# Peptides against a protein of PDB entry 8HF1, part 62

Target 1, 320 residues: chain A of PDB entry 8HF1
Amino acid sequence: NVMLYATKPTEVMVSFPHQEQVLTVTRLISAEIEKFYVSLDLMNIGVQPIRRSKSLQCLRDPSKKSFVKQLFNDFLYQMKEYGIYAASIAIISLIVEFDIKRRQAETLSVKLMHRTALTLCEKIRHLLVQKLQDMTYDDDDDNVNTEEVIMNFSTPKVQRFLMSLKVSFADKDPKDICCLVFVERRYTCKCIYGLLLNYIQSTPELRNVLTPQFMVGRNNISPDFESVLERKWQKSAIQQFRDGNANLMICSSVLEEGIDVQACNHVFILDPVKTFNMYVQSKGRARTTEAKFVLFTADKEREKTIQQIYQYRKAHNDIA

## One batch from the design tools (peptide; aimed at target 1 M163)

Design b2_p24_5_s1 (made by RFdiffusion4, then SolubleMPNN; from b2_p24_5, 9 letters changed)
Fold by OpenDDE base, seed 1:
Structure b2_p24_5_s1 (fold): chain B 320 residues (1-320), chain A 24 residues (1-24)
Amino acid sequence: as target 1 above (320 residues)
Amino acid sequence: MTYTLSPRHPPQPLTPVQLALNRP
């Protein structure tokens, strides 16, 4: 159904410089995670019981070790793509997940594995917060949530995104705003949500203008991995956005199933558009000519991005 | 070390993708 409307929103490209410089703290954190992977590979956790999902699909329950590595790899990705400030929020989500898994551990060896992962996350959190405090006079963790700290410890991509929000929405009526932000990964939704809450609270021109929410797409792979709490949160977040109690929604690009989000006047694509379906589904939410569809690209990838968007436009016009 | 914005990159959205696609 979204494909049937040849929507002609104003398409905007925002370029950002590629940052090659890796902070010392980022290198230290990456090295600690790699050391942990070596230790994790040596851990004997025994044969794990295969949880049969109630759906007759024998989902290979990913190795409990593979899941731990996946969470840290997703964290490393977020630290690289969004910066140290975003990483300080992302690590809290790992802490919560590993504490839950530690409590749910069926064996002492699995409990120890999640405890070791949790201890590493606390060390990483401390290293990140200490680095954010380089710009603060007070050792108060709340003092790191300023516009200046957020901007200075965010990647050029995130800086451009935040500046684009400020320029687009400063001192506007909240009722005139219906904004979508698309990100590639599930965990990025919550990370960018936390970053936006702090940024909006620290930015007077956006305070009481933007009310963010986030939604994670349903993983078709395992509805059993979605906590009942996450499903309740998603329903509440969608309803708040429909009712106008939230005017900015952060979504993962896994839109394949049935999230009927209203037509929006702004759509931001924070991560690269990797598929034609992602392009059509995200652009199809910007239904008016006055609506803005904003893409972010590294300067080095700008030409490739332009060519890819041209191909997607052509393919969309040939199907419409 | 902070992530400094290059002064060459304005904070505002650069160009409509349509304008970029119409450049040779």
Scores: peptide ipSAE 0.033, ipTM 0.454, DockQ to the pose 0.022
OpenDDE base, seeds 2, 3, 4, 5: peptide ipSAE 0.026, 0.020, 0.024, 0.017; ipTM 0.541, 0.507, 0.582, 0.509; seed 4 fails the geometry check

Design b2_p24_5_s2 (made by RFdiffusion4, then SolubleMPNN; from b2_p24_5, 9 letters changed)
Fold by OpenDDE base, seed 3:
Structure b2_p24_5_s2 (fold): chain B 320 residues (1-320), chain A 24 residues (1-24)
Amino acid sequence: as target 1 above (320 residues)
Amino acid sequence: MVYTLSPRHPPQPPTPVQLALATP
């Protein structure tokens, strides 16, 4: 019961400007995905056998067109919310997923569908990498992973997040740091993890200070589809964070009761807090007396976010 | 176009608005 320890962390709100400017490359990528959806709707994949899992009335069959569309919609969301640098990392996860599904395809029609999706992902990757290289004089892939490129091709939200990390942790002892970063979506954990690895490596003040890991909550994946590799990764990531070998953990869900994560001194909420339970459980991980609970909000939504947090504080005090 | 942080102002560290605890 995380509710019993009323730790009062310092709550901080960071505002960021809402950027309406859509890059030409993001419009091109969106138009290519829309054209692909039209072609996908015309594809005859036949009747796929409904895999019944005992726990889910409708397993999203990975061979269904709707699942392919979901992965691209999740990619489009990440590109919009985190920027084109984050999108260049996110597209690699789609390439891996569609290559696995292409190899596992039981029919030629399903194999062709996943091959067409894979070819689109490779085209998108090329468009993103080429756009990152527009700021680099040298054709070396390593030159796209600079602090300048990461910052310039990240959304104002991600820029303010990276700056908040630099200000909070520059030249500190890594032993004094226990940081949680909460994101809404599973795929965002991997994307922000890859972005943070590159940002930390390119930022001298953080390189020997922050060691990131990521954890994905079990509740969003049927245990039947969670790869043995993902389960091993989750156990290893948690153990590294317990042992102090990692001091920053990215999570898509509040760590379940029983992941005894040490008292955290920093909790960042990168995405909007949608529920009272998410607010209470994430805030309840900031257990140190000097702990900071940091929220990010668009300037246009600042007043609405303040009112929502005030309601959650009141409701939390009425239960305590 | 880069997400233009106007090149004239180094991105000032976000002024952390301490959400004042409304004292009951």
Scores: peptide ipSAE 0.063, ipTM 0.658, DockQ to the pose 0.023
OpenDDE base, seeds 1, 2, 4, 5: peptide ipSAE 0.029, 0.030, 0.032, 0.033; ipTM 0.575, 0.575, 0.576, 0.590; seed 4 fails the geometry check

Design b2_p24_5_s3 (made by RFdiffusion4, then SolubleMPNN; from b2_p24_5, 9 letters changed)
Fold by OpenDDE base, seed 5:
Structure b2_p24_5_s3 (fold): chain B 320 residues (1-320), chain A 24 residues (1-24)
Amino acid sequence: as target 1 above (320 residues)
Amino acid sequence: MKYTLPPRHPPQPPTPVQKALARP
């Protein structure tokens, strides 16, 4: 019985200022989405045919309106938690989703509903891109993907995360890097992946050092063609990370779903640790001798976060 | 207040990142 003494990872807590930056563009976008919800509630889309799909969620949205609201609520969350730059990426995922749902629409009323949602997303994208261009002298969309624009239009949390990546991985051998980034929401994985691709491309010290991938939890919701493509993508992304072709993996609740991820030397928790299980599972992936486990907290929530992590450490030591 | 949309810049081709995010 060789007890592999898994060396406890070095736990680091990074604080960031709480900025209630209520940008005018953010208020305008929120108000346009709220007006759209009022209009959406007034839309008569008719009675949807009850597909006898065994998934309990087809029973929860007989009008497909709650799903539309969920996507916009997830977008509003991305804009608030990660900033305008991340929102400009997140809106593309909504455009793709609503275009797919528009094409799959069995009725003219449902097709029109998804078309109206798509038109709102196109307007939101334009407002976001225009705001990113306020810092660029040139009207070229390529100028909005600079390190400066990314940093300026990101929340303090994302700024501290990007700085922590730069400090941790500048000029390192890509082979020595095995990094996990945990986020709360499924759509955040895609959003932060897109942000990291642009940030790495604009940051010479990280260019050719970091190769990001993302894993999205199993969508128990849709038996549709998307669930097959997402499963193929997830398998490919996991394989690339196992083969060392990717060295940074963005994950949501993936560990609860029994996805076998390798042991890593860096684990970043970008969003608050809400459960003991999340703490144990994410920390349990930081198994190398020099492993770092990095948490992000607002300065206002720092004391509460410290106390919560202390309780989780105690509980983990009492069961070990 | 009618927000006059500024002139339609031609839709720029989706960035490599936008293409990657548009992958289902």
Scores: peptide ipSAE 0.016, ipTM 0.440, DockQ to the pose 0.042
OpenDDE base, seeds 1, 2, 3, 4: peptide ipSAE 0.005, 0.005, 0.000, 0.006; ipTM 0.357, 0.360, 0.356, 0.359

Design b2_p24_5_s4 (made by RFdiffusion4, then SolubleMPNN; from b2_p24_5, 9 letters changed)
Fold by OpenDDE base, seed 2:
Structure b2_p24_5_s4 (fold): chain B 320 residues (1-320), chain A 24 residues (1-24)
Amino acid sequence: as target 1 above (320 residues)
Amino acid sequence: MTYTLPPRHPPQPLTPVQKALNRP
């Protein structure tokens, strides 16, 4: 019964310019992934047994070509939607996932497939890091994590999000902050978490103010060993957020799965609100008297987004 | 620029299709 409390958070819309400029590095990376897909389609990996969980859910077999393509397609999405700095964080998650799968491979052909994917990820990482270093005076890998580099290599959406965090939370007491950040995709939680860690550490006004955590959906977690670690991490992250040891939680659309998160004073929706349920559930977490519910929209989509939010507000008032 | 969503100008009435798509 989250619907029964008529919390009236202040709704804020932040507009950002549409980014039409595609960096040369982004085009090169996309072309390398497309070449890899052609090679991947030609790879003979044999017939892989369909691992069924005891729950009859067809586990997406992590050894299949379709899963490899999904990870790279999700990476391409992160690079496009959040920028090359977020992509440099997102690629590390792919490296870890492909290295684990390479080690767990039951066949030489599957092992080779994951090795080839890993080699591509390492090449992509190098291209991204090299591009971030073009703005640094020193060749040290640690110097790419400055506020300036993060801002310059982020999309206008992410720039406006980071600016909104800085303006909202600079030099505040961390105890007065309970913030949710909603994103659409599971992998976006991880890359935005990594980006926020580096941004907060590079921003003096936020270093001792914001402590981020992230949470991903249960339904997208394979029951494999990685899922046990991720479940432990999620339980720890939720507990840290409840105890006030973390004051910013990044969530995917998973709040539909009945994870009880405490009442928050700030809710950011980083990605477009696609459903009425997402609007109601996310807004319903902004429960304090001064609660802010912040939406991000491209300038070109502003009118359409406003109209959609008015529709959701009307529908919510007709049900409440 | 941060825009406070302007106060409710009465939203144009939802089309029947938009009402159906926004049903829980």
Scores: peptide ipSAE 0.030, ipTM 0.403, DockQ to the pose 0.023
OpenDDE base, seeds 1, 3, 4, 5: peptide ipSAE 0.013, 0.012, 0.005, 0.013; ipTM 0.459, 0.351, 0.308, 0.356; seed 5 fails the geometry check

Design b2_p24_6 (made by RFdiffusion4)
Pose (drawn by RFdiffusion4):
Structure b2_p24_6 (pose): chain A 320 residues (1-320), chain P 24 residues (1-24)
Amino acid sequence: as target 1 above (320 residues)
Amino acid sequence: EEEVEQNREIFEELEEQPLYEPIP
């Protein structure tokens, strides 16, 4: 009876070769951000509330410097984890966030700090577009070139995920497919969402089948990439997925709990599984019959992750 | 250029590998 309304989806793996080498432009950007941090640390904005540790044992920077550093560090993480083009999308989210803070800002000193941060972010955007541009010597067709650069300017993890995404839904009806993808970090959702938008508008077979939509938790990141203060579109993303308008969801541990959704065909956990409860809930989100469940882990982490999953399965058996 | 070629080789190796692997 439970299997009538419940389903044990087939759980599969997608291993990918994990490498440690990085590109030189990554070193250059790291140096540029380090120079910016060193300069900003001494910004000496108008006196701010003292921010100490959770236990007050060690000091902390003012909340605003902490916020700027946090955003820059998130951008660096997105670049380290998902390739150059992931940073190319993520830098636009940083531009939008710094513009919004400039609008919200309430002092000349803080405003100046945010404006200079915007300037550096735009310089970084131009740097990213520059390395993306210095590969068009391969060919001139920007669509297939977008597909090729995405396959080439991405980590093996991103290449492998997008490869599995293409192969799983090559020419199926958009109506027939209902899939979710889970990622860990907040702005990674918007970054990878934009990457999927580019790839959907980069391939002929996937062009009219997949509809990517992303949503995150609180501290709601901006939904656009336009910096126009107001937008005309009003319909929400969750309601879209419930209504079938969107079929590809990009969320981060938000939809895993509570949020009712129609039975989904596929679930892709882009970032490695960490918590037993979250594993159980994410697997349960593939509530439809013949549901397919996908995981991505590094080759080096294969034994550890498989052993951890066995621990989980045995724990499920033990509890039962 | 060499790094791009290596990426292409990695992508070709990925094409040759099975897409899904079941967990026992």

Design b2_p24_6_s1 (made by RFdiffusion4, then SolubleMPNN; from b2_p24_6, 13 letters changed)
Fold by OpenDDE base, seed 4:
Structure b2_p24_6_s1 (fold): chain B 320 residues (1-320), chain A 24 residues (1-24)
Amino acid sequence: as target 1 above (320 residues)
Amino acid sequence: MELIEEQRKIYEEMLKEPLYIPLP
């Protein structure tokens, strides 16, 4: 019976203006994806062979079209929620996925579908990179990874998050940092990880201070489809964070399943806290004496966020 | 140009506000 004297973390909020980045490029990208969906719906990919997995659950392999639409919808969400810079990283993940699916295609029609999706991703990447270069005088791809470019092409949420990292961790000893960053969606972990790598590298005050990792929660749909590589990566990332070789872990809310992460001194909730369990579990990781639990909210949702946190605190005290 | 200036203004406004607001 170790009475875990859970030191109550200092709960703070970071507000950000709700600005939809109404960029011509984001409108163009959205329109190109919508045109692609019309074309995708018209594609005859034939009858998909039902892969009988030996496990009795006929997991209908989600229609190869629905998976394509899901990836683009997830991309559009990231572009909206995190900005153009984050989108330029996110699109690379789509390129990789569609190239894998293209190579694994059992039929020419499916191969063509994934090739068409890949070509669209390459066009989107070009449009995004070109827009990032509007602030750079030199056509050097390395020049788009500056603190200034990252900040300018990020949403106010991401800008405030990066500012929060800089203010909280500038010139600190890496050993004194144990930070969690919670995001809603699995794919966002990798996107924000890539953004943070570039931001930290471009920010002298953080370059030798923060070592990020990311963890993708287990896919509840089938642990059997989780590649050996993904499982190895997850185990390695957790171990690096446990060993102090990484001091910032980006994770999705899917960490509900029992990942014993160490007591942290900072917990950032980058996306809205949608559930009581998410609140309790994430806050329960901020256990040091000076631990901070940082919530990000749009200004318009500030009051609603405060009320929701109050309700969660009350509910937590009624169960404890 | 207009977007960069708008983003700059928003960033400058954000710098005037306390980054961390204590939750009640």
Scores: peptide ipSAE 0.319, ipTM 0.794, DockQ to the pose 0.780
OpenDDE base, seeds 1, 2, 3, 5: peptide ipSAE 0.276, 0.302, 0.268, 0.266; ipTM 0.747, 0.767, 0.742, 0.738

Design b2_p24_6_s2 (made by RFdiffusion4, then SolubleMPNN; from b2_p24_6, 12 letters changed)
Fold by OpenDDE base, seed 5:
Structure b2_p24_6_s2 (fold): chain B 320 residues (1-320), chain A 24 residues (1-24)
Amino acid sequence: as target 1 above (320 residues)
Amino acid sequence: MEALEEARRIYEEMLKQPLYELLP
């Protein structure tokens, strides 16, 4: 019964206005992806050899077309939820993935499919970077990574998140910080990590204070896509966080898999809490005397969020 | 320009609101 003496963290909510950034560039990008889906459906890639790999995903799409669509749908989600700046980072991950798949293609038709996807990603990257540069007088690529550009091209959720980090951690001792940031999707971990690196570098009060890392859960659906490099990197990231060489860890539903992470003084839930298990496990990591458990919610969903957390608290107290 | 000005206005309005609310 080690659960009894956990100091209940202070539960805090951060509200943000629900604004869909209806930018012309986001509409253009969405339209280009939809045109690409029509083209992709018309592509004859032939019968792919069913690799007897135990992964359920390789069995579901022998054509590999659904996997291509999944990556672009995940990108569209990140652009909507986190903004144009986050999307400019997210698109790089798609470029890397499609370049690997293009090189590993067993057929000319599959190679062409991944090449076409890659060409679209490069076009999207150019459109995003050009839009970020519209705020800067100087054409230098380095000027797009300023605090001002990051903030202006982020959604209100991300803006309030970055503000919460600055207010909470400005000029603190790095050793006094043990922070977890939870996000829903695997690919969001890497996107928010890249955004935080640039934000911390552009923010003097955080530059020597926060050292971020990220971890993603084991993809039980496709262990074959976990490169040996990705597994080594995950182990290294966890070890750096345990050793105090990193003090902010971005993670998805990884805690459900029993990853032993130390007790933290800050836990941020950037995306909506969807399950009781996620609530209990994430809150259960905020175990220090002054621990904060911070929830982010749109203003329109505020009352629903409060009611949901109340139900989870009640259910947790009835089991304890 | 208008979308950027609106984003700035919303950001400035958000700066006027308390960052942290205690959950009841």
Scores: peptide ipSAE 0.289, ipTM 0.761, DockQ to the pose 0.803
OpenDDE base, seeds 1, 2, 3, 4: peptide ipSAE 0.034, 0.029, 0.029, 0.008; ipTM 0.568, 0.676, 0.518, 0.338

Design b2_p24_6_s3 (made by RFdiffusion4, then SolubleMPNN; from b2_p24_6, 12 letters changed)
Fold by OpenDDE base, seed 4:
Parts: structure tokens; sequence; C-alpha cells
Structure b2_p24_6_s3 (fold): chain B 320 residues (1-320), chain A 24 residues (1-24)
């Protein structure tokens, strides 16, 4: 048993101001979603046929209303935590999901519910895109995917994250990079992936340096609900990262089970470390000699985060 | 315009601060 002396990664913190982007557009969007919830509660969608899928775990097909509310709540969280640029990407995923659910609707009432949700998402998308365009000074460049637009419309957390990528990886050899980015929620993986694709494309110093992928953890609810496409995507993304065809992997914390991910030289924790297990597992991926473990924290939570990391270090040393 | 100017100001203030703080 060669105790691979896991080289203890250099732990660093990136702080960001806790300024909620008080945008009029975010207030308007939140108010429209709240109005929609009132309308949704009044909708009679009838008795849903209980699909007797044989797996007992499928019995909690969340009420089709509960699923709709979950997606919008996840969107609202994302808009708050990552900004309106990230929200403009996130809303597309809702549009796709509600269009699928609308087409799969077994009743006219359910079809109408998903159609109403879809119409709201389209309105939200227009409001977001319009706000992104209003800040492009050049009337001639309808391109909302510039470094400047991405930075200006991202939260301070995301701004500092993007700056950290630029500082850490500008003009480096892609082969020397093995980076993990941990986020709390599954839907955030895809959103941050889309944001990073646009940011990398707009940033010359990163364009030929970073190749991102994302992986969503297996849904603990039922592998049967995981589309064959999602499973294929996950396998492909992992394989690309193993083969070095991707050098930055965005992961949700739900990846606790079973990613044999290579030893990385950078691990970014974009969201708060909520558990000891998350700390140990994520830090345990930063195994190279010069590995960095980067934590993101709001300035107001800096001291609390430091103390929590010391507690986790102590607990880890007591088990090792 | 005000929201953009505020966002720019926040960014400029943030860019003056050290990006990385080494944890002891």
Amino acid sequence: as target 1 above (320 residues)
Amino acid sequence: MEELEEARKIREEMEKEPLYIKLP
C-alpha cells in the first residue's frame, strides 16, 4: 500500500462583495414569476393518471405543478447567485423542458399549464436579452456574448471566478491544466458551462487554453428518468476529461458517488462548502504537487468560511 | 444608465482588491 502522499493542495480564498445586483429587470422577472404562481395555484389540471411505473420511487412524480415551480425557483436562485447573463442561458433550459412537457402532456389542462409556463419563459428571455443589449454601446454589434457584457451582467462571485480563470490559465498550455469547478446545484453546471463557452470564446487568452465540459451527477430519484441522451452525455464528458480533450470539468456536489476523476491541479469551489464530505471529496481531487484548492466566499462570510475550513481540516486530520 | 454605472463601479472597486487570499 503505497500511501500516495497526497500533496496537500494550496488552499486559497477568493472573496467577492455581497452586492445583490439590484436590477429593475430582476425585480420585474421575480414579480412575473410570483404572479404566475398565483395563476398556477388556481389552475385545475384534473386527476393526473398515476403512471404505475413499477419502481416505487416513481410514485412521487411531483405534481406537475410542483415540478414547474421547482424549475422557476431554480431559475430565480440562478439569476440571484450568478447574475442576469447566466439567467439568460438558464431560461433556455426551462424553455426546452416546458416545450417537451407541453408536447408530452396527456391532457389539455396540463398542456395549457406548460404552455403558460413556456410563454412566461419566453417573456423572461426577451427581458434578459433586451437588458444585455441595452449595455452594448455599439448599436452595430448585437453580440451580447462579449467579455465585457458577460462580466458586467454577472454577479461579483462570477466576475471573480472569471478573473480567477483568466489569471490562472491565460496563455498556458492546455495539457498542463486539469481543472474542476464544483457548484451546488445540477442545473448550475449547464448554465456555468454555457457562460464559460461564451467567455472563453470572447477571451483570446483562454480561447485555445480551456476546453470546458460539464457533468451532472446521477439523479438519485431514478436512473429510469435519466434520458439515454443524458447518460450518453455524462459518459462522453467524463471520457473527454479523462482523455485530456477537456481540461475543465464543471461538477455538481451530487457527484459524491463514483466519479473516478483524475488528479487535478486546480479545484474551484464556486458555491459555499456546506458539508465535511464535500470538502474532503473536492479537496481530495487536487492532488498534483502545485495543486490549488480555491474557495469562493462573500466578504461578509469570509471569517465564517475560514473557521469552517479550519474545522474541516482538523476533522480530516483526525480521521487520516 | 445608473444600474450600469453602479455595476461598473462595483467591478472597478473589486478589481483593486487582491484576487487570491492564501488560507493559513
Scores: peptide ipSAE 0.351, ipTM 0.882, DockQ to the pose 0.748
OpenDDE base, seeds 1, 2, 3, 5: peptide ipSAE 0.350, 0.350, 0.338, 0.343; ipTM 0.886, 0.884, 0.882, 0.883

Design b2_p24_6_s4 (made by RFdiffusion4, then SolubleMPNN; from b2_p24_6, 14 letters changed)
Fold by OpenDDE base, seed 1:
Structure b2_p24_6_s4 (fold): chain B 320 residues (1-320), chain A 24 residues (1-24)
Amino acid sequence: as target 1 above (320 residues)
Amino acid sequence: MEMLKEQRELVERMKEEPLYIPLP
């Protein structure tokens, strides 16, 4: 029962300016995706065989087109919410997924659809990397993974998050760190994980201090779409975090599944707290002495966030 | 180039601001 822990974490807020990265590259990418959607709608992929999932709910295999659009919409979300550096990581995940789907395609038309999506992803990747290289003197892809590039091509939210990590954890003993980072979307976990790997590697004060992992909640809509690899990764990531081999866990909705994670000293809520359940469950992980519960909010949403947290705190105290 | 300068300046301004604000 998460409610019975007497040690209330210190609740703190990190504000960030609401600045949309008004980059020409983001507009170009969005326009290319929109053009692709028009082309995708015109593609005749034929009648797809309804895979009878053995589960009695004939979840209509989301139209293979709908899945493609979902991945690009999630990518556009990552680019908007986290910036073009995060987008350069996110696009790799799409490339991998579309290559898998292309290889698994039962029809030439579906294979072509995934190939076209993959070609667009490679174009997007190139546009993103080329833009990241505007801060580099060398055409080497590894040179875009500097602290400076990551910071300057991230949204203010991510910038303040990275600053929060640096201030909180610079030169600390890794054993004294148990950090959770909550994000709203599954794909954000992997994106922020990749960003953090590069940031930590480029930041000497965090190198050998933070060891990130990520975990995504089970896809309640279709567990069949969760790859065996993803399930193995999740189990391994949880175990590494329990064993102290990882000290920072990026997660989405994981706590709703009853995954028992150890008491943490830091809980970062990178995205808005949308539900009372999210507030209680995430805050309930900040259970150590001097635990911090850190909320990220845009400056324009600061008052609304404070009011919402006050209401959640009140509701929690009325039930406890 | 100008936009990168503005982004750098934004990052530097954010470093001067208090990072953690106690929730009331």
Scores: peptide ipSAE 0.420, ipTM 0.898, DockQ to the pose 0.774
OpenDDE base, seeds 2, 3, 4, 5: peptide ipSAE 0.411, 0.405, 0.425, 0.401; ipTM 0.893, 0.893, 0.898, 0.890; seed 4 fails the geometry check

Design b2_p24_7 (made by RFdiffusion4)
Pose (drawn by RFdiffusion4):
Structure b2_p24_7 (pose): chain A 320 residues (1-320), chain P 24 residues (1-24)
Amino acid sequence: as target 1 above (320 residues)
Amino acid sequence: EEEEEELEEEEEEVREQLEEPIPD
């Protein structure tokens, strides 16, 4: 009876070769951000509330410096984890966030700090577009070139995930497919969403089948990439997925709990599984019959992750 | 052409991995 309305989806793996080498432009950007941090640390904005540790044992920077550093560190993480083009999209989210803060800002000193941060972010955007541009010698067709650069300017993890996404839904009806993708970090959702948008508008077979939509939790990141203060589109993403308007969801541990959704055909956990409860809930989200469940881990983490999953399964058996 | 063949082989590997359930 439970299997009537419940389903045990087939759980599969997608291993990918994990490498440690990084590109030189990554070193250059790291140096540029370090120079910016060193300069900003001494920004000496108008006196701010003292921020101490959770236990007050060690001091902390003012909340605003902390916020700027956090955003820059998130951008660096997105670049380290998902390739150059992931940073190319993520830098646009940083630009939008710094422009919103400039609008919200309430002092000349803080405003100047945010404007200069915007300037550096735009310089980084031009740097990213520069290295993306210095590969068009391969060919001139920007669509297939977009597909090729995405395959080449991405970590093996990103290449392998997008490969599995292409192969799983090559020419199926958009109506027939209902899939979710889970990622860990907040702005990673918007970044990878923009990457999928580019890839959907990069391939002929996937062009009219997949509809990517992303949503995150609180501290709602901006939904657009335009910096126009107001937008005309009003319909929500969750309601779209419930209404079938969107079929590809990009969320980060937000939809895993509570949020009712129609039974989904596929679930892709882009970032490695960490918590037993979240594993159970994410698997349960693939509530439809013949549901397919996908995981991505590094080759080096294969034994550890498999052993952890066995621990989980055995824990499910034990509890039952 | 060699790059297309490599991509086809990678697609085959992905398909095989999607067909393989995690054993007990």

